# Ledger of designs, part 2: peptides against a protein of PDB entry 5ONS

Target 1, 181 residues: chain A of PDB entry 5ONS
Amino acid sequence: MFKKFDEKENVSNCIQLKTSVIKGIKNQLIEQFPGIEPWLNQIMPKKDPVKIVRCHEHIEILTVNGELLFFRQREGPFYPTLRLLHKYPFILPHQQVDKGAIKFVLSGANIMCPGLTSPGAKLYPAAVDTIVAIMAEGKQHALCVGVMKMSAEDIEKVNKGIGIENIHYLNDGLWHMKTYK

## One batch from the design tools (peptide; aimed at target 1 I102)

Design b1_p8_4_s2 (made by RFdiffusion4, then SolubleMPNN; from b1_p8_4, 5 letters changed)
Fold by OpenDDE base, seed 1:
Structure b1_p8_4_s2 (fold): chain B 181 residues (1-181), chain A 8 residues (1-8)
Amino acid sequence: as target 1 above (181 residues)
Amino acid sequence: SPVFVLAK
């Protein structure tokens, strides 16, 4: 989603949200990520402005006090940014790729099933369409935010094809955006 | 089948 993304070329405008809209967004986030509820006060303090940065390709980035927290496309589900996920790694369920997959993930590659079933990988139960954090063998922080294209069960059984779609990865255009005020 | 497919 952000392989060719840069702030200068791909951001259209920014809107500041009203309190009622913020409440709605918070409820949506809790629905998607129930574990985030106790942390919302520090992630989205009431005193801080909440904005949506509108980008090309119908991408919207939710910001609080300039920090990029979540993004979505075409009013679909919210994805956490890697920067938020690094602070709150429990927001998403995890999957782990082997050490050899790291370079490819960081190039924006989708994760094929063998990369999730190989030695060094760890495949945890997850349904298709689940948004997941992609961890890597020997690394502490998520390298990627992805979407399960197959269930974990099917990945293990079929073991071919795209297992997880790469949505946002370390050092992509969104990562380099850092903040937006 | 390749292990990885680059996203475009």
Scores: peptide ipSAE 0.028, ipTM 0.671, DockQ to the pose 0.035
OpenDDE base, seeds 2, 3, 4, 5: peptide ipSAE 0.018, 0.014, 0.013, 0.016; ipTM 0.564, 0.525, 0.538, 0.552; seed 2 fails the geometry check

Design b1_p8_4_s3 (made by RFdiffusion4, then SolubleMPNN; from b1_p8_4, 4 letters changed)
Fold by OpenDDE base, seed 3:
Structure b1_p8_4_s3 (fold): chain B 181 residues (1-181), chain A 8 residues (1-8)
Amino acid sequence: as target 1 above (181 residues)
Amino acid sequence: SPTFVLAK
């Protein structure tokens, strides 16, 4: 989603949200990520304005105090940014790739099933379409936010094809945007 | 088959 993304070229505008809209978004986030509810007040303090950075290709980035928190495309599900995920790693369920997969993930590659079943990888139960944090052998912080294209069960059984789609990865255009006020 | 496929 952000392989060729550049803040200067791909951001259209930024709007500050009304209180009612913020409340609606918070409810949506809790529905998607129930475990975030106790933390949402410190992630999005009531006193702080919330903004949406509107980008090309129908991408929207939710920000508070310049911090990029979540993004979505075409009114789809919200994804946490890696920067938020690094602060709150429990927001998403995890999957782990082996050392050899790291360089490919960091180039924006989708993760094929063998990369999730190999030694050094760890595949945890997850349904298709689940948004997941991609961890790597020997690394503490998530490398990527992805979407399960197959269930964990099917990844193990079939072990061919795209297991997880790469949505946002470390050092992509969104990562380098860093902040926006 | 390839292990990885670049995302568009």
Scores: peptide ipSAE 0.027, ipTM 0.657, DockQ to the pose 0.035
OpenDDE base, seeds 1, 2, 4, 5: peptide ipSAE 0.024, 0.023, 0.025, 0.017; ipTM 0.665, 0.635, 0.644, 0.578

Design b1_p8_4_s4 (made by RFdiffusion4, then SolubleMPNN; from b1_p8_4, 3 letters changed)
Fold by OpenDDE base, seed 5:
Structure b1_p8_4_s4 (fold): chain B 181 residues (1-181), chain A 8 residues (1-8)
Amino acid sequence: as target 1 above (181 residues)
Amino acid sequence: SFTPVLAK
């Protein structure tokens, strides 16, 4: 999603949200990520304005005090940014790729099934379309935010093709955006 | 705030 993303070229505008809209978004986030509820007042303090950065390709980024928190495309589900995920690693369920898959993930490649079933990988139960944090053997912080294209069960059985779609990865265009005020 | 992370 952000392989060729550039703040100067791909951001259209920024809008500040009204209180009622913020409340609605918070409810959506709790619905998607139930475990975030106790932390939401810390992540999105009531005293701080919330903004949406509108980008090309129908991408929207939710920000508080310039920090990029979540993003979505075409009114779809919210994804946490890697920067937020690094602060709150429990927001998403995890999957772990082997060492050999790291370089491909960091180039924006989708995660193939063998990278999730090989020695060094850890595949946890997850349904298709689940948003997941991609961890890596020997690394502490998530490398990528992805979406299950197959269930964990099917990945193990079929073990061929794209298991997880790469949505946002370390050092992509969104990562380098850092802040937006 | 900056969070250190390890790449490849």
Scores: peptide ipSAE 0.017, ipTM 0.545, DockQ to the pose 0.051
OpenDDE base, seeds 1, 2, 3, 4: peptide ipSAE 0.009, 0.010, 0.017, 0.009; ipTM 0.541, 0.533, 0.565, 0.530

Design b1_p8_5 (made by RFdiffusion4)
Pose (drawn by RFdiffusion4):
Structure b1_p8_5 (pose): chain A 181 residues (1-181), chain P 8 residues (1-8)
Amino acid sequence: as target 1 above (181 residues)
Amino acid sequence: SEATPVLL
């Protein structure tokens, strides 16, 4: 979603949200990520203004104190930014690719099933359309936010095709936009 | 080193 994204060519503007809207968004975040509820006062303090950075192709980025928290396209599901995920890794279920796939996902490639079924990889049960944190064999931190395109069981069996869609990866355009200011 | 997995 952000492979060729930068602030100049992709950010139209930034709107500050009213209280009515903030509560609604928080509710959606709760519905989507149940375990995030106890942490929201920390992530989105009552004191801080909440802004949406509006981007081309109807991408929205939720910001608090200039930190990028979540993003979505259209009114689709929210995804955590990798920076927020690094602070709260438990927000998402995990999938671990083998170390050989690291170079491909850091270049924006989708995750193929061999990257999940080969030794060094760890595939956990997941239904299709689950938003997952992509972990790497031998790495402590997540490197990609993905969406299951085939269920984990199908990935084990079919073992060919895109297993996980690469949505956001380390040093993509979104990662380079460290803060909005 | 690897992080503990978070599961559904």

Design b1_p8_5_s1 (made by RFdiffusion4, then SolubleMPNN; from b1_p8_5, 3 letters changed)
Fold by OpenDDE base, seed 4:
Structure b1_p8_5_s1 (fold): chain B 181 residues (1-181), chain A 8 residues (1-8)
Amino acid sequence: as target 1 above (181 residues)
Amino acid sequence: MEPEPVLL
């Protein structure tokens, strides 16, 4: 999603949300990520304005105090940014890729099944379309936010093709955006 | 291309 993203070229505008809209978004976030509820007032304090940065390709980035928190495309599900996920790693279920897959993920490649079934990888139960944090063997922080394109069961069984779609990864365009006020 | 990993 952000492999070719540049803030200067791909941001269209920024809008400040009304309180009612913010409330709706918070409820949606809780529905998507139930574990975030106790933390949501910390992540999105009531006193702070919430903005949406509108980007090309129908990408929207939810921001508070310039911090990029969540993003979505075409009003689909919200994804946490890696920067938020690094602070709150429990927001998403995890999958772990082996060491060999790291460089490919960091180039924006989708995660192939063998990178999730090999020694050093850890594949946890997850349904197709689940948004997941991609962890790396021997690393502490998520390197990618992805979407299961196959269930964990199917990844193990088929072990061919794209297991997880790479949505947002370290050093992509969104990562380099850092903040937006 | 393989960028330098940050904060892994």
Scores: peptide ipSAE 0.030, ipTM 0.640, DockQ to the pose 0.052
OpenDDE base, seeds 1, 2, 3, 5: peptide ipSAE 0.028, 0.027, 0.028, 0.027; ipTM 0.642, 0.625, 0.633, 0.638

Design b1_p8_5_s2 (made by RFdiffusion4, then SolubleMPNN; from b1_p8_5 with A3P T4E)
Fold by OpenDDE base, seed 2:
Structure b1_p8_5_s2 (fold): chain B 181 residues (1-181), chain A 8 residues (1-8)
Amino acid sequence: as target 1 above (181 residues)
Amino acid sequence: SEPEPVLL
């Protein structure tokens, strides 16, 4: 989603949200990520304005105090930014790729099944379409936010093709955006 | 600007 993304070229405008819209978004976030509820007041304090940065290709980035928190495309599901996920790593269920897959993930490549079933990888139960944090063998922080294209069960059984779609990865265009005020 | 952090 952000492989060729550039803030200067791909941001259209920024909109400050009304309180009613913010409430609706918070409810959506709790529905998607139930574990975020106790933390939502410190992530999105009531006193702080919430903005949407509107980008090309129908991408929207939710921000508070310039911090990039979540993004979505075409009003689909919200994804946490890696920067938020690094602060709150429990927001997403995890999958772990082996050391050999790291360079490919960091180039924006989708994650193939063998990278999730090989020694050094850890595959946890997850349904198709689940948004997941991609961890790497021997690393502390998530390097990617992805979407399960197969269930974990099917990844193990089939072990061929794309297991997880790469949505947002470390050092992509969204990562380099850092803040937006 | 500051250098980008590498959080691996």
Scores: peptide ipSAE 0.032, ipTM 0.602, DockQ to the pose 0.044
OpenDDE base, seeds 1, 3, 4, 5: peptide ipSAE 0.025, 0.026, 0.030, 0.025; ipTM 0.658, 0.664, 0.663, 0.669

Design b1_p8_5_s3 (made by RFdiffusion4, then SolubleMPNN; from b1_p8_5, 3 letters changed)
Fold by OpenDDE base, seed 4:
Structure b1_p8_5_s3 (fold): chain B 181 residues (1-181), chain A 8 residues (1-8)
Amino acid sequence: as target 1 above (181 residues)
Amino acid sequence: TEPEPVLL
């Protein structure tokens, strides 16, 4: 989603949200990520305005105090930014890729099944379309936010093709955006 | 290939 993303070229505008809209978004976030509820007031303090940075390709980035928190495309599900996920790693279920897959993920490649079933990888139960944090063997922080394109069960059984779609990864365009006020 | 990540 952000492989060729550049803040200067791909951001269209920024809007400040009404209180009612913010409440709605918070409810959506809690629905998507139940574990975030106790932390949501910390992540999105009531006193702070919430903004949406509108980007090309119908990408929207939710921000508070310039921090990029979540993003979505075409009003689909919200994804946490890696920067937020690094602070709150528990908000997504994890999958772990082996060491060999790291360089490919960091180039924006989708995660192939063998990278999730090989020694050094850890594949946890997850349904198709689940948003997941991609962990790297031997590393502490998520390197990617992805979406299961196959269930964990099918990844193990088929073990061929794209297991997880790479949505947002370290050093992509969103990562380099850092902040937006 | 992307640069080495800042935080991994």
Scores: peptide ipSAE 0.031, ipTM 0.660, DockQ to the pose 0.051
OpenDDE base, seeds 1, 2, 3, 5: peptide ipSAE 0.029, 0.027, 0.030, 0.027; ipTM 0.670, 0.634, 0.670, 0.672

Design b1_p8_6 (made by RFdiffusion4)
Pose (drawn by RFdiffusion4):
Structure b1_p8_6 (pose): chain A 181 residues (1-181), chain P 8 residues (1-8)
Amino acid sequence: as target 1 above (181 residues)
Amino acid sequence: MEYYYVEL
């Protein structure tokens, strides 16, 4: 989603949200990520203004104190930014790719099933369309936010094709936009 | 939904 994204060519503007809208968005975040509920007062303090950074292709980025928290396209599901995920790694279920796939996902490639079924990889049960944190064999921190395109069981069996769609990866355009200011 | 995490 952000492979060729930068602030100049992709950010149209930034709107500050009213209280009515903030509550609605928080509710959606709760529905989508149940375990995030106890942490929302910390992530989105009552005191701080909440802004949406509007981007081309109907991408929205939720910001608080200039920190990028979540993003979505159209009115689709929210995804945590990798920076927010690094602070709260439990927000998402995990999938671990083998170390050989690291270079490909950091270049924006989708995750193929061999990257999840090979030694050094760890594949956990997940239904299709689950938003997952991509972990790397031998790495402590997540490197990609993905969406299951095949269920985990199908990935083990079919073992060919895109297993996980690469949505956001370390040092993509979104990662380079450290803050909005 | 049940969540699974990579152990570190």

Design b1_p8_6_s1 (made by RFdiffusion4, then SolubleMPNN; from b1_p8_6, 3 letters changed)
Fold by OpenDDE base, seed 1:
Structure b1_p8_6_s1 (fold): chain B 181 residues (1-181), chain A 8 residues (1-8)
Amino acid sequence: as target 1 above (181 residues)
Amino acid sequence: MKLYYVEK
């Protein structure tokens, strides 16, 4: 989603949200990520304005105090940014790729099934379409936010094809955006 | 090098 993303080229505008819209978004976030509910007042304090950075390709980035928190495309599901996920790693269920997959994930590659079943990888139960944090062997912080294209069960059984789609990864265009006020 | 477990 952000492989060729550049703040100067791909941001259209920024809008400050009304209170009612913010409440709606918070409810959506709780529906998607029930475990985030106790933390939302910390992540999105009531006293702080919430903005949406509108980008090309129908991408929207939710920000508070310039911090990029979540993003979505075409009003689909919200994804946490890696920067938020690094602060709150429990927001997403995890999957782990082996050491050899790291350089490819960081190039924006989708994760094929063998990368999730190989020695050094860890595959945890997850349904298709689940948004997941991609961890790496020997690393503390998530490398990538992805979407399960197959269930964990099917990844193990079939063990070929795209297991997880790479949505947002370290050093992509969104990562380099850092902040936006 | 594991070349067959990624798709760019």
Scores: peptide ipSAE 0.099, ipTM 0.776, DockQ to the pose 0.034
OpenDDE base, seeds 2, 3, 4, 5: peptide ipSAE 0.059, 0.049, 0.080, 0.053; ipTM 0.749, 0.716, 0.765, 0.701

Design b1_p8_6_s2 (made by RFdiffusion4, then SolubleMPNN; from b1_p8_6 with Y3M L8K)
Fold by OpenDDE base, seed 4:
Structure b1_p8_6_s2 (fold): chain B 181 residues (1-181), chain A 8 residues (1-8)
Amino acid sequence: as target 1 above (181 residues)
Amino acid sequence: MEMYYVEK
């Protein structure tokens, strides 16, 4: 999603959200990520304005105090940014790739099933379309936010094809935005 | 041998 993303080229505008819209978004976030509920007031304090950075290709980035928190495309599900995920690692279920996968993940490559079943990888139960944090052997911070293209069960059984789609990874265009005020 | 990490 952000492999060729550049703030100067791909950001259209920024809007400040009304209270009612913010409440709706918060409810959606809790539905998507139940574990975030106790932390949501910390992440999105009531006193702070919430903004949407609108980008090309129907990408929207939710921000508070310039911090990039979540993003979505075409009114789809929200994804946490890696920066938020690093602060709150439990927001997403995890999957782990082995050390050899790191360079490919960081190039934006989708993760093939064998990379999730290999020694050093850890495959946890997850349904298809689940948004997941991609961890790596020997690394403490998520390298990538992805989407399960197959269930964990199917990844193990079939062990062929794209297991997880790479959505957002370290050092991509979104990562380099860092903040937007 | 199939590529483990790179998308096709």
Scores: peptide ipSAE 0.073, ipTM 0.730, DockQ to the pose 0.034
OpenDDE base, seeds 1, 2, 3, 5: peptide ipSAE 0.055, 0.066, 0.058, 0.047; ipTM 0.744, 0.749, 0.739, 0.688

Design b1_p8_6_s3 (made by RFdiffusion4, then SolubleMPNN; from b1_p8_6, 3 letters changed)
Fold by OpenDDE base, seed 1:
Structure b1_p8_6_s3 (fold): chain B 181 residues (1-181), chain A 8 residues (1-8)
Amino acid sequence: as target 1 above (181 residues)
Amino acid sequence: MKMYYVEK
């Protein structure tokens, strides 16, 4: 989603949200990520304005105090940014790739099934379409936010094809955006 | 090398 993304070229505008819209978004976030509910007042304090950075390709980035928190495309599901995920690693269920997959994930590659079943990888139960944090063997912080294209069960059974789609990864265009006020 | 584990 952000492989060729550049703040200067791909951001259209930024809008400050009304209170009612913020409440709606918070409810959506709780629906998607029930475990985030106790933390939302910390992540999105009531006293702080919430903004949406509107980008090309129907991408929207939710920000508070310049911090990029979540993003979505075409009003689909919200994804946490890696920067938020690094602060709150429990927001997403995890999957782990082996150390040899790291350089490819960081190039924006989708994760094929063998990369999730190989020695050093860890595959945890997850349904298709689940948004997941991609961890790496020997690394503390998530490398990537992805979407399960197959269930964990099917990844193990079939062990062929795209297991997880790479949505947002370290050093992509969104990562380099850092902040936006 | 695990190139076939990924798709770019």
Scores: peptide ipSAE 0.069, ipTM 0.780, DockQ to the pose 0.035
OpenDDE base, seeds 2, 3, 4, 5: peptide ipSAE 0.056, 0.050, 0.059, 0.049; ipTM 0.739, 0.745, 0.763, 0.714

Design b1_p8_6_s4 (made by RFdiffusion4, then SolubleMPNN; from b1_p8_6, 4 letters changed)
Fold by OpenDDE base, seed 1:
Structure b1_p8_6_s4 (fold): chain B 181 residues (1-181), chain A 8 residues (1-8)
Amino acid sequence: as target 1 above (181 residues)
Amino acid sequence: MKKYFVEK
């Protein structure tokens, strides 16, 4: 999603949200990420304005105090940014790739099933379409936010094809955006 | 290596 993304070229505008809209978004976030509920007032304090940075290709980035928190495309589900996920790693369920997959994930490649079933990888139960944090063998912080293209069960059984779609990864265009105020 | 881990 952000492989060719550039803040200066791909941001269209920024809008500040009304209180009622913010409340709706918070409810959506809790539905998507139940574990975030106790932390949401810390992540999105009531006193702080919430903004949406509108980008090309129907990408929207939710921000508070310049921090990039979540993004979505075409009013689909919200994804946490890696920067938020690094602060709150429990927001997403995890999957782990082996050390050999790291360089490819960091180039924006989708994760093939063998990278999730090999020694050094860890595959946890997850349904298709689940948004997941991609961890790596020997690394503390998530490398990528992805979407399960197969269930964990099917990844293990079939062990062929794209297991997880790479949506947002370290050092992509969104990562380099850092803040937006 | 690529086909055993990832697809670009």
Scores: peptide ipSAE 0.087, ipTM 0.794, DockQ to the pose 0.036
OpenDDE base, seeds 2, 3, 4, 5: peptide ipSAE 0.079, 0.056, 0.049, 0.053; ipTM 0.771, 0.762, 0.710, 0.719

Design b1_p8_7 (made by RFdiffusion4)
Pose (drawn by RFdiffusion4):
Structure b1_p8_7 (pose): chain A 181 residues (1-181), chain P 8 residues (1-8)
Amino acid sequence: as target 1 above (181 residues)
Amino acid sequence: SIEEEFEP
């Protein structure tokens, strides 16, 4: 989603949200990520203004104190930014690719099933369309936010095709936009 | 940095 994204060519503007809207978004975040509920007062303090950074192709980025928290396209599901995920790794279920796939996902490639079924990889049960944190064999931190395109069981069996869609990866355009200011 | 963790 952000492979060729930068602030100049992609950010149209930034709107500050009213209280009515903030509560609605928080509710959606709760529905989508149940375990995030106890942490929202910390992530989105009552005191701080909440802004949406509007981007081309109807991408929205939720910001608090200039920190980028979540993003979505159209009115689709919210995804955590990798920076937020690094602070709260438990927000998402995990999938671990083998170390050989690291270079490909850091270049924006989708995750193929061999990257999840090979030694060094760890594949956990997941239904299709689940938003997952991609972990790397031998690495402590997540490197990609993905969406299951095939269920985990199908990935084990079919073992060919895109297993996980690469949505956001380390040092993509979104990662380079450290803060909005 | 976390980025450095994933460097060759």

Design b1_p8_7_s1 (made by RFdiffusion4, then SolubleMPNN; from b1_p8_7, 3 letters changed)
Fold by OpenDDE base, seed 5:
Order: sequence, then structure tokens, then C-alpha cells
Structure b1_p8_7_s1 (fold): chain B 181 residues (1-181), chain A 8 residues (1-8)
Amino acid sequence: as target 1 above (181 residues)
Amino acid sequence: SIADEFLP
């Protein structure tokens, strides 16, 4: 999603949201990520305005005080940014790729099944379309936010093809955006 | 930085 994303070229505008819209978004976030509910007040304090940075390709980034929190495309599900995920790593279920997959993930490549089933990888139960944090063997922080394109069960059984779609990865265009005020 | 974890 952000492989060739550049803030200067791909951001269209920034909109400050109305209270009712913010409430709706918070409800959506709690629905998608139930574990975030106790933390939502500090992530999105009531006194702070919530903004949407509108980008090309129908990408929207939810921000508070310039901090990039979540993003979505075409009014689809919200994804946490890696920066938020690093602060609240429990927001997403995890999958772990082996060391060999790291360089490919960081190039924006989708995660292939063998990278999730090989020694050093850890594959946890997850249904198709689940948004997941991609961890890596021997590393502490998520390097990617992805979407399960196969169930964990099918990844293990089929063990070929795209297991997880790479949505947002470390050092992509969104990562380099860092903040937006 | 976090990115430093993944340097070659």
C-alpha cells in the first residue's frame, strides 16, 4: 500500500473530524480491536482533535496531535500504523516469519507460506482476512502489518503461495511520514 | 531506532 508512497506527492488534504464521526470511528476501532478499548482514551484523548489525512489511492490516515495512528483504504478496515503497534503490540494478533523472509518483507513483498512454516517461524491460528502483526525470528518489534490471505490452517497444509499480504512495512512511505501536523 | 533491529 505504501511501497511508493511519498507524503509530498501522495497526500491530498487533512480534515478535522466532527465529534459524531470520531465516536463512530472509535466504535469501529473497538469492534476491530477489542483489546484497545482500555487504551483508547490515552491514544485518542477527548480533548484532542482527530484528523484524517486523505491520500491518493483512497488511503486515509487517522491522526491525533500529528501522530499517525490508523489507516484504511476505500473505507475498508482500519489498520494500525507500525508506530502505534510498537507502542501497543497487543492490538493485532501476531505471526512470525523466519529470518530469511525479513529482507523480502522489508522490500514490500507478500509473505509466502514457507516463510511462516519453516524453522524459526511461528504460525498462530488466524482466519482469512485477519489483520496481523508480522514479527520476525529473533526480533522484538513488528516489521509489517499484513492481512491473512489464507487461514493459518491452510498455510500449514498447502504451504505454498501467498500466505499474508504485505500492507505496511518498516521503512515504507508511511513509516517515513512519521508525523503529520 | 526500531529500524536498526533489521539492519543487515
Scores: peptide ipSAE 0.497, ipTM 0.933, DockQ to the pose 0.983
OpenDDE base, seeds 1, 2, 3, 4: peptide ipSAE 0.496, 0.489, 0.488, 0.481; ipTM 0.933, 0.932, 0.931, 0.930

Design b1_p8_7_s2 (made by RFdiffusion4, then SolubleMPNN; from b1_p8_7, 3 letters changed)
Fold by OpenDDE base, seed 2:
Structure b1_p8_7_s2 (fold): chain B 181 residues (1-181), chain A 8 residues (1-8)
Amino acid sequence: as target 1 above (181 residues)
Amino acid sequence: SIAEEYEE
């Protein structure tokens, strides 16, 4: 989603959200990520304005105090940014790729099944379309936010093709945006 | 930094 993203070229505008809209978004976030509910008041304090950075290709980034928290495309689901995920690593279920897959993930490549089934990888139960945090062998912090394109079961059985779609990865255009005020 | 964690 952000492989060729550049803040200067791809951001259109920024809008401060109304209270009612914020409430709706918070509810959506809790529905998507139940584990975030106890933390949402500190992630999005009531006293702080919530803004949407509108980008090309119908991408919207939710921000509070300049911090990029979540993003979505069109009417799709919200994804946490890696920066938020690093602070709250539990808000997504995890998958772990092997060491060899790291360089490919960081180039924006989708995650192939062998990178999830090989020694050093850890594959946890997850249904297709689940948004997941991608961890890596020997690393502490997530390098990618992805979406399961196969169930974990099918990844193990088929073990070829795209297991997880790469949505947002370390050092992509969104990562380098860092903040927006 | 996190980026440094993934430097080769």
Scores: peptide ipSAE 0.574, ipTM 0.935, DockQ to the pose 0.932
OpenDDE base, seeds 1, 3, 4, 5: peptide ipSAE 0.569, 0.569, 0.563, 0.571; ipTM 0.934, 0.935, 0.933, 0.935

Design b1_p8_7_s3 (made by RFdiffusion4, then SolubleMPNN; from b1_p8_7, 5 letters changed)
Fold by OpenDDE base, seed 1:
Structure b1_p8_7_s3 (fold): chain B 181 residues (1-181), chain A 8 residues (1-8)
Amino acid sequence: as target 1 above (181 residues)
Amino acid sequence: SIADEYAD
């Protein structure tokens, strides 16, 4: 989503959200990520305005005090940014790629099944379309936010083709935004 | 930094 993304070229505008819209978004976030509920008040304090940075290709980035928290495309599901995920690593279920897959993921490539089934990888139960945090062998922090294109079961059984779609990865255009006020 | 984890 952010492979060719540049803040200077791809951001259109920024709007401050109404209270009612914020409430709706919070409810949606809790629905998508039930484990986030106890933490949502510190992630999005009531006293702080919530903004959406509107970008090209119908991308929207949810921000509080300049911190990039979540993003979505075309009013679809919200994804946490890697920066938020690093603070709250439990927001998403995890998958772990082997060391050899790291450079491919960091180039924006989708994650192929062998990178999830080989020694050093860890594959956890997950259905198709589940948003997941991609961890890496020997690393502490997630390097990617992805979407399961196959179930974990099928990834293990078939072990061929795209297992996880790469949505947002370390050092992509969104990562390099850092903040937006 | 976190990015440094993946600088190899």
Scores: peptide ipSAE 0.575, ipTM 0.938, DockQ to the pose 0.833
OpenDDE base, seeds 2, 3, 4, 5: peptide ipSAE 0.575, 0.569, 0.565, 0.573; ipTM 0.937, 0.936, 0.935, 0.936

Design b1_p8_7_s4 (made by RFdiffusion4, then SolubleMPNN; from b1_p8_7, 5 letters changed)
Fold by OpenDDE base, seed 1:
Structure b1_p8_7_s4 (fold): chain B 181 residues (1-181), chain A 8 residues (1-8)
Amino acid sequence: as target 1 above (181 residues)
Amino acid sequence: SIADEYLE
C-alpha cells in the first residue's frame, strides 16, 4: 500500500473529525481490536483532536497530535501503523517469518507460504482476511502489518503461494512519514 | 531506531 508512497506527493489534505465521528471510529477500533479497549484513552485522549490525513488511492491515516495511529483504504478495515504496533504489540495477532524472508518483506513483497512454515518461522492459528503483525526470526519488533490471504491451516497444508499480503512494512512510505501535524 | 534492528 505504501511502497511508492511519498508524503509530499501523495497526501491530499487533512481534516479534523467531529466528536460523533471519533466515537464511531473508537467503537470500530474496539470491534476490530478488542484488546485495545483499555488503552484507547491513552492512545486517543478525549482532550486531543483526532484528524484524518487523506491521501491518494483513497488512503486515510488516523492521527492524534501528529502521531500516525491507524490507516484504511476505501473505508475498509483499520490497520495499525507499525509505530503504534511497536508501542502496543498485542493489538494484532502475530505471525513470524524466517530470517530468509526478512529482506523480501522489507522490499514490499507478499509473504509466501514457505517463509511461514520453514524452521525459524512460527505460524499461529488465524483465519483468512485476519490482519496480523509480522514478526521475524531473531527480532523483537514487528517488521510488517499484513493480511492473511490463506488460513494458517491452509498455509501449512498447501505451503505454496501467497500466505500473507504485505500491507505496511518498515521503511516504506508510511514509516518514513513519521508524524503529520 | 527500531528499524536499526533490521540492518544487515
Scores: peptide ipSAE 0.549, ipTM 0.929, DockQ to the pose 0.872
OpenDDE base, seeds 2, 3, 4, 5: peptide ipSAE 0.541, 0.541, 0.540, 0.541; ipTM 0.928, 0.928, 0.927, 0.927

